# Peptides against a protein of PDB entry 7BDX, part 24

Target 1, 212 residues: chain A of PDB entry 7BDX
Amino acid sequence: EMGAAACTLLWGVSSSEEVVKAILGGDKALKFFSITGQTMESFVKSLDGDVQELDSDESQFVFALAGIVTNVAAIACGREFLVNSSRVLLDTILQLLGDLKPGQCTKLKVLMLMSLYNVSINLKGLKYISESPGFIPLLWWLLSDPDAEVCLHVLRLVQSVVLEPEVFSKSASEFRSSLPLQRILAMSKSRNPRLQTAAQELLEDLRTLEHN

## One batch from the design tools (peptide; aimed at target 1 D55 F63)

Design b1_p12_8 (made by RFdiffusion4)
Pose (drawn by RFdiffusion4):
Structure b1_p12_8 (pose): chain A 212 residues (1-212), chain B 210 residues (1-210), chain P 12 residues (1-12)
Amino acid sequence: as target 1 above (212 residues)
Amino acid sequence: EMGAAACTLLWGVSSSEEVVKAILGGDKALKFFSITGQTMESFVKSLDGDVQELDSDESQFVFALAGIVTNVAAIACGREFLVNSSRVLLDTILQLLGDLKPGQCTKLKVLMLMSLYNVSINLKGLKYISESPGFIPLLWWLLSDPDAEVCLHVLRLVQSVVLEPEVFSKSASEFRSSLPLQRILAMSKSRNPRLQTAAQELLEDLRTLE
Amino acid sequence: STFAEELLAELE
C-alpha cells in the first residue's frame, strides 16, 4: 500500500519538467526504470484474462509506473534518457502491448502507447521503436481493438513514424501490403472528432506518400 | 466591493491547473468550499420577493464563487477533491438549482450547471449527482426555464448522465425513459442553434441506447 | 467556457 502511494505521488509531480530533470539527475533513476519494466511485465503475466477489477494498490501501482514513464518521455531529456539508458523498458512496453488482448487493460495500453509516441519525438527513439521486431504487425493488430482511445493513440503513433519518410522507407512493402485501410477509413467517419481527424490526417499522409 | 474584487481575480487565475492545485490545500485552514456554499445559499435566500439585480457588487461575488467552483471541477484532481471533501457544496449547488425559480438568477444557474457537468466527469461525481434527492424532478424543473442557455446546460448534464455504464441493467434504462422527451424534441427544433444541436445530440444518444 | 469567459470579462 505504501509503495503504490509513493508511486502515485511521483506520477502526480512527474507532470513537471523541473521534477523530470531532477529524477534523471539523481543516480537511482537507472535502477528505478529497470525494475519498472519487470514490475509491469510481472503484472501483465499475472493476469489470466478477466479484466483488472481496479486491483487495490496493484493496478494503481502499475498505472503509476506507466504514468511516470509517459510523463518522463513527455520531456525532451526524459525521452533522451529512456532511449540511451532504458532501452530494455522500451522493449518491455512493445512486448506488453502485443501480449495484452484487445479490451484487456485498456488504460494500461493507452498509457503505454502514449509513452511510445512521446519517445518517438526523439530521433533515436523513433529509430528504436520502428526497427523493433513485429512493430508493423503490432500496429495493425492494436487497431483491431474496439476501444476508440486505443485506436486514437495507435493512429497518432503511426502518423509519427509516417511523418519521417526516411524511417518509414526502411519499413517499406509491409506498410502498403498489411495496412488496415478499411479500418482507418471507418475511423475517418467516426462521430468522435479527435479520432475522426486523426484517421483523416493519417489517410491524407498515406495517400500523399504513395504518389509523391 | 473588496470581497467581490478579490473573488473575481481568483476566478481569472483559477483557469490554470497550477492555481487549482494550490487552492485544494488552502481549503483545510480556511474552509473555502465550505463557506462558498454558505455564501451562495445566503445570496439566493436574500432574493426573497425579487429576481437578480446584476452589475452589483453582491451579484459578481457569487458569480465569481460559482465560476471558481467550475474552474476547480474542470481539473481532474479538482473534481476528485470536490466529490471527496466538498460533498456539502455539491448538495448546496443541487439544492439552490431547485430553490431558484425559472428566470431568477439565470447566470448563476448556468455557472452552477457547468460545475455539476464538470464534477460528473469524475466517476464518483456522476454517481453522487445522479443519486441525489429529487435529481430527475430537478432536471424537468430546469428544462421548463425560458432561458435557452440554462436549457442547453441542463441537456449537457443529462447527456453526461446518459453516457457511460451506470450498471446499464435497467438502472440507466429507466433513467432515459423518465426524461421529458417531448421538451427535448421541442428543443431539437429550436431557433437557438446551440440549444437545437444539444437537444439533437441528446436525442441521438437516447435513440442509440434504446 | 465561452459564457463563463464573457461573464468574467464583463465583471472585470

Design b1_p12_8_s1 (made by RFdiffusion4, then SolubleMPNN; from b1_p12_8, 8 letters changed)
Fold by OpenDDE base, seed 3:
Structure b1_p12_8_s1 (fold): chain B 212 residues (1-212), chain C 212 residues (1-212), chain A 12 residues (1-12)
Amino acid sequence: as target 1 above (212 residues)
Amino acid sequence: as target 1 above (212 residues)
Amino acid sequence: MEFLKKLLEEMK
């Protein structure tokens, strides 16, 4: 309970760039991020049999951790730190996103996807995550989620790949061969305006790429 | 382990006034401070039979919590928050200081005493802690500690009482009747310059009060 | 590679 409260407060204050810099400028940041992934992984592994109470202290704790990572990744120096010094955490996030079933732990998925998107703002980060084994299949797996918010953040990440020629060229064949076009088309007709817009923009970007 | 790491980071960033304001401006601060005392109490109760590994995750966790309280109390709005909304925590700190034996958990004692001193900067806070049952005996109990750092911070708190006429007048008789003058005199001759100075200053203040 | 295999299996 206390850990969850502390992490929640840390999450809140980490919305500030100066706080992120302070966190990363200290001597305890490496330890924090080195074990964050383990904690998140333990949580996901514990779900196999238990109805997750989304409001449990454990859930709040893990959500706060994911939120902190997201906030760190929102800042340039934070992205640099994650990509240079916390790659294991990024690997863990990718793994956990794959381990979760469609509809399972939606909030955590969203937070993790937001963190990955923020990491993708850094070209080095985008390269790292896109070169992860199974990254493209993972995107499509996640895009099959019934939750519009999950799909929205997947589409944002997909767009980061599509809009970066250096990254897209490496996976273009795999991307094209496995693209769930019908799913994205369906999303472009979603009642959720954010999802609809994201899908439409992605489709436009894809059309542009096909004509190049 | 993760909780300790998160709390340690929160402790570090709470050295900033803006971060303290952010913590207290949020909706989770009350919960955090409402359970902080319970966590600290649980730790102290657990010591009755176990050799405290000062470097344990549990110790670090509790030290970080105490540090956060100290940092919050260092700021005017933080003091106001503690005195108005977290009095139970202050009571717990006083209780724990009494429950610890001389030489036991010195670092935690120092942190807790620092927090109380910071609270004493607020007249309302000073009134609250000084009016706590057994406060004067507690000060003398703590001043019997063999650790110079503990004694230093006790003397600082004693001086806060002595320098506030409104507070001192209420306990002047009890204070005078129980004052460990010989102990303070001995401290004024300490090789520790900080302790020596604090004791000398207190003795000077006491002399001034006797002549009034 | 294990992750990829698992993911591919789950996607079927």
Scores: peptide ipSAE 0.007, ipTM 0.738, DockQ to the pose 0.024
OpenDDE base, seeds 1, 2, 4, 5: peptide ipSAE 0.000, 0.000, 0.000, 0.000; ipTM 0.736, 0.735, 0.735, 0.718; seeds 2, 5 fail the geometry check

Design b1_p12_8_s2 (made by RFdiffusion4, then SolubleMPNN; from b1_p12_8, 9 letters changed)
Fold by OpenDDE base, seed 5:
Structure b1_p12_8_s2 (fold): chain B 212 residues (1-212), chain C 212 residues (1-212), chain A 12 residues (1-12)
Amino acid sequence: as target 1 above (212 residues)
Amino acid sequence: as target 1 above (212 residues)
Amino acid sequence: MEFLQRLGEEMQ
C-alpha cells in the first residue's frame, strides 16, 4: 500500500520538467529504472491470464511506474537518459507489450505505448525501438487489440516511424508486406473521432510515400 | 525494493518547495501521510529490540518517509498542512520517539526530531507538540541518548520551546523541576562543536529566563 | 496530434 501511494505521488510530481531533471540528476536514477523494468515484468508474469483487479495496489503501483517513465520520456533530457542509459527498460516495455494478450491490461499498454511514443520523439530513440527485433510484428499484434485507446497509441507510434525517412526506408519492405491495411481502413471509419483521425492521417502519409 | 527506491526519489525531489506544494495540492496527500504514520509505527514495532540492518530496504523506506515529512515541514504550507490535517502523524512521531530505546534507530530518531523542529517553526505546531502528553519527559528521555546528533536535535527542539514565552510559561514549572541540568552542562563541554554550541546557547537562554 | 504526453494522475 505505502509503496503504491509514494509511487503515485512521484508520478504526479514528475509532470514537472524540473522534477524529471532532479530524478535524473541524482545517483539513484539508474537503479530506479532498472528495478522499474523488473517490477513491471514481475507484475505481467504474475497475471497468469487472470485479470488482476484494476484497482489493486499492485496494479496502481505498476501504473504509476509506467506513468513516471512516460513523464521522463516527455522531456528531452529524459529521452536522452532512457535511450543511452536505460535500454533494458525499453526492451522490457517492448517485451511486455508483446506478452500481453489483446484486451489484457489495457491501461498499462496505453501507458507503455505513450512512453514509447515519447521516446520516438528522439531520433536515436526512434531508431532504437524500430530496430528492435520483432518491432513490426509487435505493432500489428497490438493493433489487433479491441481497445480504441491501445489502437490509437499504436497508430501514433506507427506514424512516427512512417514520418522519419531514414527509419522507414530501413523497414519499408517488411512494413508494406505485413501492413494490416484492412484494419487501419476500419479504424478510419471508427466512431471514435481520435482513432478515426489518427487512422486517416496515417493512410494519407502512406499514400504520399507510395507516390514518391 | 521498488517501493523504497520510489520513496527515496520522492524524498530527494521533495527538497523543492514547488514539489512540496504539488504533493499537498493533490487529493492523495491525506492518505499518504496517514499511511506514512502507520508504516513507521509498524516498522518500529517490528524491531523487537533487534537492530534491523541499517541498510535494509525496510529501513531505507522508513528513512525516506521521515525525510519527506521533514521536507514538508520545512515549508510554510507544509507546516500548516501537518498541524491542521495530519496531527495523527505528529502524534505517531512523538510516540515512536518515546518507544525507541537509547541508541536504537539513531538515524530515524534524528529525522523525526528534525521534522518536529521544522514543525516547531509554526507557533501552532510548537503549541501542539509541546502540549502533547509526556512531551517534557520525552525530551529528557531522548536527551539520555548516547548519540550526539540525537542530543543535538533534542537541544534544538528544547530551545524552540524556551524561546517562545507563551509556550514556555505553560510548562515552566514542570520544565524546571525535571531539567537534566548536569546532562546539558556535560554537553556544553562536548568535543562535538555543534553539540557544544547548542548546549551553551540553551544554558544562556535558560539563565536569561531566571533573571526575568 | 499531441506531440508530447505528460501524465500526472489523469489516468488514475
Scores: peptide ipSAE 0.098, ipTM 0.853, DockQ to the pose 0.200
OpenDDE base, seeds 1, 2, 3, 4: peptide ipSAE 0.066, 0.050, 0.046, 0.044; ipTM 0.855, 0.852, 0.855, 0.853; seed 1 fails the geometry check

Design b1_p12_8_s3 (made by RFdiffusion4, then SolubleMPNN; from b1_p12_8, 9 letters changed)
Fold by OpenDDE base, seed 3:
Structure b1_p12_8_s3 (fold): chain B 212 residues (1-212), chain C 212 residues (1-212), chain A 12 residues (1-12)
Amino acid sequence: as target 1 above (212 residues)
Amino acid sequence: as target 1 above (212 residues)
Amino acid sequence: MEFLQRLGEEMR
């Protein structure tokens, strides 16, 4: 309970760039981020079967951790830190996104995807995550989620790949061969306007790439 | 482990007034401070016998909590929050200071005493803590500690009482009748210059009060 | 294209 409360406060204040800089400028940041992934992993492993998000202190604790990572990744120096010094955490986030079933722990998925998207703003970060084994299959796995918000954040991450020629060129063949086009087309007709727009924009970007 | 790391980071960033304001301006602060005392109490109760400070995650966690309270109390709005909305926490801190034996958990004592001193900067706070049952006996109990740093912070708190006529007048008789004068005189001869100075200043203040 | 940075916010 206390841990969740402390992490939640830390999450809230980490919305400030200056706080992120203070966190990373200290001597305790490495320890924090080195064990964050382990804590998140332990939570996911503790889920029995197709259990949904727990409205528990444990869930709040893990959500706060994921939120902190997201806020750190929203800042340039934070992205640099994650990509240079916390790669194991990024690996863990990717792994956990794969370990969760469609519809399972939606909020955690969203937070983790948001963190990855922010990391993708850094070219080095985008390279790192896109070169992760099974990254493209993971995207399609996640895009099969029934939750529109999960799919939205997946599409945003997909777009980061598509809009970066240096990254996209390396995986273009795999990407094209496995693209769930019908799924994305369906999303472009979604009643969720954010999802609809994201899917439409991605489809437009893909069309442009086919003509180049 | 993760809780300790998160709390330690929160402690570090709470050294900023703006971060304290952000913590208190949110909707999670009440929960945090409402359970902080319980966590600290649980730690103290878990100590068997005359066990010294633990170099453990649990100790670090509790130290970080005490540090956060101290940092909050260092800011005017933080003092107001503690005195208005977190009085149970203040009661707990006073209780825990009494529950700890001389020489036991010195670092925690110092942090808690620092928080109380900061609270004493607010007249309402000083009134609240000084009106706590057994407050004066508690001060003398704490002043019997073999640790110079503990005694230093006790003397600072005693001085806050002595320098506030509205507070001191209410307890002047009890204060005078129980004052460990010989102990304070001994401290005024301490090799620790900070303790020496604090004791000398207090003795000067006391002499002034006797002549008024 | 400048990607809009998104901050993680507490999911209320």
Scores: peptide ipSAE 0.035, ipTM 0.849, DockQ to the pose 0.125
OpenDDE base, seeds 1, 2, 4, 5: peptide ipSAE 0.037, 0.039, 0.032, 0.039; ipTM 0.846, 0.845, 0.848, 0.845; seeds 1, 2, 5 fail the geometry check

Design b1_p12_8_s4 (made by RFdiffusion4, then SolubleMPNN; from b1_p12_8, 7 letters changed)
Fold by OpenDDE base, seed 5:
Structure b1_p12_8_s4 (fold): chain B 212 residues (1-212), chain C 212 residues (1-212), chain A 12 residues (1-12)
Amino acid sequence: as target 1 above (212 residues)
Amino acid sequence: as target 1 above (212 residues)
Amino acid sequence: MEFLEELGKEML
């Protein structure tokens, strides 16, 4: 209980840029983010056995950790830190996104995807993530999720790749050969307006790239 | 491990006034400080059995909690919050200071005493603490500690009482009858310059009150 | 296109 409460407070205050700078300016940041990855991994591995209650202290703790990572990645210096000093955490997030089944741990997936999206705002981060083994298959796996919020954040991450020519050109062949076009077209007709817009924009971006 | 790491980061960033405001401005502050008191109490109760390693995750966690309380109490709005909304935490700190033996959990005692000193900067806080049952005996119990840092912070808290006429007048009789004058005189000859100064100042303040 | 940062909102 107390650990989850403390971590949740840290999550709340980490929405401030100055707090992110303070977290990263300390000598404890490296250890914290290392243990964060391990803790998240342990939680996801535990799900293969016991139905963790959604509202458990453990769930709240892991959500707070993912929220902290997201808020750190929302700041320029935080993105630089994650890409330069906490690559194992990024690798862990990618792995966990692959390990979770469609519809499983939706809220955690959303937070992890938000963190990766924020990291992708940094070209170094985008390069690192996109060059990770199995990245494109992972995107399509995640896009099979029944949750509209998961799909929205996947589409946003895909858009970050598509809009960066230096990154997209390296994987363009694989991307085009495996693109779940019918799924994206279906999303462009979604009743969820945010998902609908994201899918439409991505389809427009893709059409522009085919004509160039 | 992870809980202690997260709490330690929260402790570090709580040195900022803006972070204290952010912690207290949330709906989670009340619960956090309630659980904090319970956690500290549970830790101290566990010491009667097992020699907790000084460097255990549990010890680090409790130190971080005490540090957060101290940092909150260092800010005006934090003092107001503690006195108005978290009196049980203050009562718990007073109780724990009484339960710990001389020389036991020195670092925790120091942090708890620092928090009480900070609360005593607020007249409401000083009144509340000083009117607590057994407060004066507690001060003398703590002043028997072999640790110079514990004794220093006790003397500072005693000075806060002595320098406030409205508070001191209510307990002046008990204070004078039980004052460990020989102990304070011995501290005024300490090789520790901070302790020496604090004891000398308090002796001067007491002499001034005897002549008025 | 300028990307907007996402904050991890409390989802609980």
Scores: peptide ipSAE 0.091, ipTM 0.850, DockQ to the pose 0.130
OpenDDE base, seeds 1, 2, 3, 4: peptide ipSAE 0.022, 0.025, 0.019, 0.020; ipTM 0.819, 0.827, 0.819, 0.819; seed 4 fails the geometry check

## One batch from the design tools (peptide; aimed at target 1 N122)

Design b2_p13_1 (made by RFdiffusion4)
Pose (drawn by RFdiffusion4):
Structure b2_p13_1 (pose): chain A 212 residues (1-212), chain B 210 residues (1-210), chain P 13 residues (1-13)
Amino acid sequence: as target 1 above (212 residues)
Amino acid sequence: EMGAAACTLLWGVSSSEEVVKAILGGDKALKFFSITGQTMESFVKSLDGDVQELDSDESQFVFALAGIVTNVAAIACGREFLVNSSRVLLDTILQLLGDLKPGQCTKLKVLMLMSLYNVSINLKGLKYISESPGFIPLLWWLLSDPDAEVCLHVLRLVQSVVLEPEVFSKSASEFRSSLPLQRILAMSKSRNPRLQTAAQELLEDLRTLE
Amino acid sequence: AAVEEAVIAALEA
């Protein structure tokens, strides 16, 4: 209970750039981010499906962990630190997104997809994520999630890699072969404007790159 | 005059999340949200045989109080703090909406309805408002108001209550059937565009979940 | 910005 309370407080204060700089400056953050991935992996493996039932100081603990990772990666030196020091944490995030079934731990997936988008803002972070093993199959599969907030963060991540045609050129062929053009087109007609324009903007960039 | 000027200044700066977080600790020593409800209750009681005066120092004081409550509830930890600590203030807001006759204190009713909408974004806040005494009769009473802006914010609150699970096993199935569908339909053909669209949106949501 | 900082400092005090 005490462990989760401290992680929740740290999640609250981690929204500040001043606090994020202080976390990376303290010579204990490396251990914190290594054991964070282990705790997130342990939490996901412990779930035999079901749902989560807002596990008392268990789900709030991992949510605080993913929330902290997201708030750290939201700061320039935070996403810089993560791609240099905590590459194993990035591997764990990418692995846990594929390991989580559609509809299972939706809040955890959005926090994790938000952190991957934030790390992709860093040039090395974009290279590391896009060059990870089944990255493209993972993207199209996360789009098969019924939750609209998960689909929105997948499209935002796809748009981020698509916005760097150099990195996008390495993962060619499968981007044309396997892309769920129909699902993205359906998302460009959703009554939710943020999801609708995200898919509309991604479609504009996808059609423009195939011709230009 | 001085009290209202300080409250208006606080309403201006309360649009910041950093300021809202700073306000939530101050409620301990000076019961800011406890005495806010008393001031709002005292103001409406003082309008015995009369309606609003406006441009007054007293009118802008309560407007600033309701504006501050709204700007606090607009921040996630603000609406979380209100539903945990300031449930009495939420009771007062819901009570004063029913106590205010139609056409009386229109601006105050809109600001109050905006704060309830914001608190309803919080899961416990939604339960607390929808399970409050006389809540459905209050929605009907507020929709009988001639002012379009008040009707718009009632429809926006009703839409917030209609969306999300709320157990969904006839707990929300009866809430939808008990609404003034005729008035909502009349407001869907309204000459006020903002009101017409809110009633249209609400009607789509009522039909979608039927 | 300065006004916000002053209000926050007053509230913390």

Design b2_p13_1_s1 (made by RFdiffusion4, then SolubleMPNN; from b2_p13_1, 5 letters changed)
Fold by OpenDDE base, seed 1:
Structure b2_p13_1_s1 (fold): chain B 212 residues (1-212), chain C 212 residues (1-212), chain A 13 residues (1-13)
Amino acid sequence: as target 1 above (212 residues)
Amino acid sequence: as target 1 above (212 residues)
Amino acid sequence: SELKEAVIAALKA
C-alpha cells in the first residue's frame, strides 16, 4: 500500500515541468526508469493468472508508474532522456502493448499509448518507436480494441507517424498495404466526439499524402 | 525495490516548496501521511528481530518517508497540515524516537528529529509536541545518544522550546529539575563544531532565562 | 513536429 501511495503522489507532482527536471537531475533516475519497466512487465505477466481487481494496490502502483512516464515524456528534456537513456523502457512499453489483448487492461494501455505519443513529439523518439519491429502491426492490433480511449490514442500515434515525412516514407508501403481503412472510417462516424475528430483528421492527413 | 525508488524520487523533489504544495493539494495527502506513520512504525518494530542491513530497500524506503515528512514540515503550509491533519504521524514519530535505544537507527532518528524541529517552527506545532506525554524525558533520553548528529538535533529542538516563553513556562519546572546540564556542558566542549556551537547557544539561552 | 501538444496524464481523484 505505501509504495502505491508514494508512487501516486510522485505521479501527481510529475505534471509539473520543474518536477520532471528535478526527477531527471538526480543520479537515481536511470535506476527508477529501469525498474519501472520491469515492474510494469511483471504486472502484465501476472494478469494471465488471477483477475487482479482493477482497484488493487498493484494496479494503482502500475498506473502511477505509467502516468509518471507519460508526464516525463511530456517535457522536452524528458523525451531526450527516455530516448537516450531509457530505451529498454520504451521497448517494454511497446512489448506490453502487444501482449495485451483487445479489451484487456484498458487503463494501462491508454497510459502507455499516451507516453508513446509524447515520445513521438521528438523526431528521435518517433524514429525509435516507428523503427521497432512489428510497430505497424502493433498499431493495427491496438486499433482493434473496443475501447474508444485506446483507439483515440492509437489514432493520435498514427497521426504522429503520418505527419513526419522522414519517418512515414520508410514505412509508407507497409502502412498503405495494411491500413485498416474501414476501421478508421467507422471511427470517423463514432458518437465519441474526440474519437470522431481524431479519425477525421487522420483521414484528411492521409488524403493529403496521397495527392502529393 | 520499486517502492523505495519511487519514494526516493518523491523525497528528492519534496525539497521544493512548490512540490510540497502540490503534495498537499491532492486528496491523497491524508492517506499518504497516515500510512507513512504505520510504515515507519512497522519498520522500527521489525528491528528487534533481524539486523536489517542499513542498506536494505526497506531502510531506504523508510529514510525517504522520513525525508519527505521533514521537507513537508520545512514549509509553513506543510507544518499547518501536519499539526492540523496528521497528528497521529507526529505522535508516531515521538513514540518511535522513544522506542529506539541510544546508538540504534541513528539515521532515522536524525531525520525524525529534523521533522520535529521543522514542526516546532510553528507555535501550534511546538505546543503540540512539547505537550506530548513524556516529551521532556524523551529529549534527555535522545540526548544520551553517542551520535553527534542525534545530539545536535536534540539540542536544536530543546532550543526551540526554550526560546518560546509561552511553551517554556508550562514545562519550566520539569525542564530545570531534569536538565542534563553536565551532558550539555560536555557537548559545549565537543570537537564537533556544529554540536559545540549548538550547546553553547543553548547554554547562553538558558542563562538569559535565569537572569530574567 | 514541435507543434504537437504533449498529453499530461492526470491523476484522477
Scores: peptide ipSAE 0.233, ipTM 0.855, DockQ to the pose 0.027
OpenDDE base, seeds 2, 3, 4, 5: peptide ipSAE 0.071, 0.144, 0.232, 0.228; ipTM 0.839, 0.851, 0.854, 0.853; seed 2 fails the geometry check

Design b2_p13_1_s2 (made by RFdiffusion4, then SolubleMPNN; from b2_p13_1, 6 letters changed)
Fold by OpenDDE base, seed 2:
Structure b2_p13_1_s2 (fold): chain B 212 residues (1-212), chain C 212 residues (1-212), chain A 13 residues (1-13)
Amino acid sequence: as target 1 above (212 residues)
Amino acid sequence: as target 1 above (212 residues)
Amino acid sequence: SELKQAVIKALEA
């Protein structure tokens, strides 16, 4: 209980850039983010099959951890830190996203996807995650999620790839050959306006790429 | 392990006034400080007799919690919060300081005493803690500690009382009748310069009060 | 570049 409370407070204050800088400016950040990955992994591994995330202290703790990672990744120095010094955490997040079933741990998936999206804002981060083994299949796996919020953040991450020619060129063939076009088209007709817009924008970006 | 790491980071960032304000500005502060007191109490209660604080995750966690409380109390709004909204925590700290034996949990005692000292900077805080049952006996109990750092922070807290006439007048009789003068005199000859100075200053303050 | 996309802040509930 105390851990969840402390971590939740840390999450809250991590919305501040100065706090993120303070977190990273110490000698404890490396250990913290290492244990973060381990904790998140342990949580996911503890889940039975299709068991949904419970409103437990453990769940709240892991959400807060994922939130902290997201907020760290929202800051330039945080992205730099993650990409340079906490790659194992990024690997863990990617792995966990692959391990989770569609509809499973939706909130956690969203937070993790948000963190990866933020990481992808940095070219180094985008390169790192996009070059991770199975990244493209992972995107499509995640896009099969029934949750609109998950799909939204997947589309955002896909767009980060599409909008960066240097990165996109490396995976363009695999991307094009496996692109779930019908799924994205369906999302462009979603009742969720955020999802709809994201899908439409991505489709426009993809059309532009076909003509270039 | 994760809890200790998170709490330690929270402790570190709590050195910032803005972070303290952020912590208190949310709806989670009350719960956090409530659980903080409970956690500290549970830790102390788990200690066997004269068992010293171990370098464990639990110990580190509790130290971080005490550090957070101290840093919150270092800020005006934090003092106000503690005195107005987290009195149970202050009561717990006072109780724990009474429960701990001389030489036991020195680091925790120091942190708790530092927090109380910070609280005592606020007149409301000073009034509250000084009016707590057994406060004067508690001070002398703590001053019997063999640790110079504990004694230093006790003397600082005593000085906060002595320097506030409105507060001191209420307990002056009990204070004078129970004052461990010989102990304070001995401390004024300590090899620890901080302790020596604190004891000398207190003795000077006490002499001034005798002449008024 | 970092300017190409807006960051996402994760806010606790």
Scores: peptide ipSAE 0.188, ipTM 0.862, DockQ to the pose 0.025
OpenDDE base, seeds 1, 3, 4, 5: peptide ipSAE 0.187, 0.181, 0.183, 0.178; ipTM 0.863, 0.862, 0.862, 0.861; seeds 4, 5 fail the geometry check

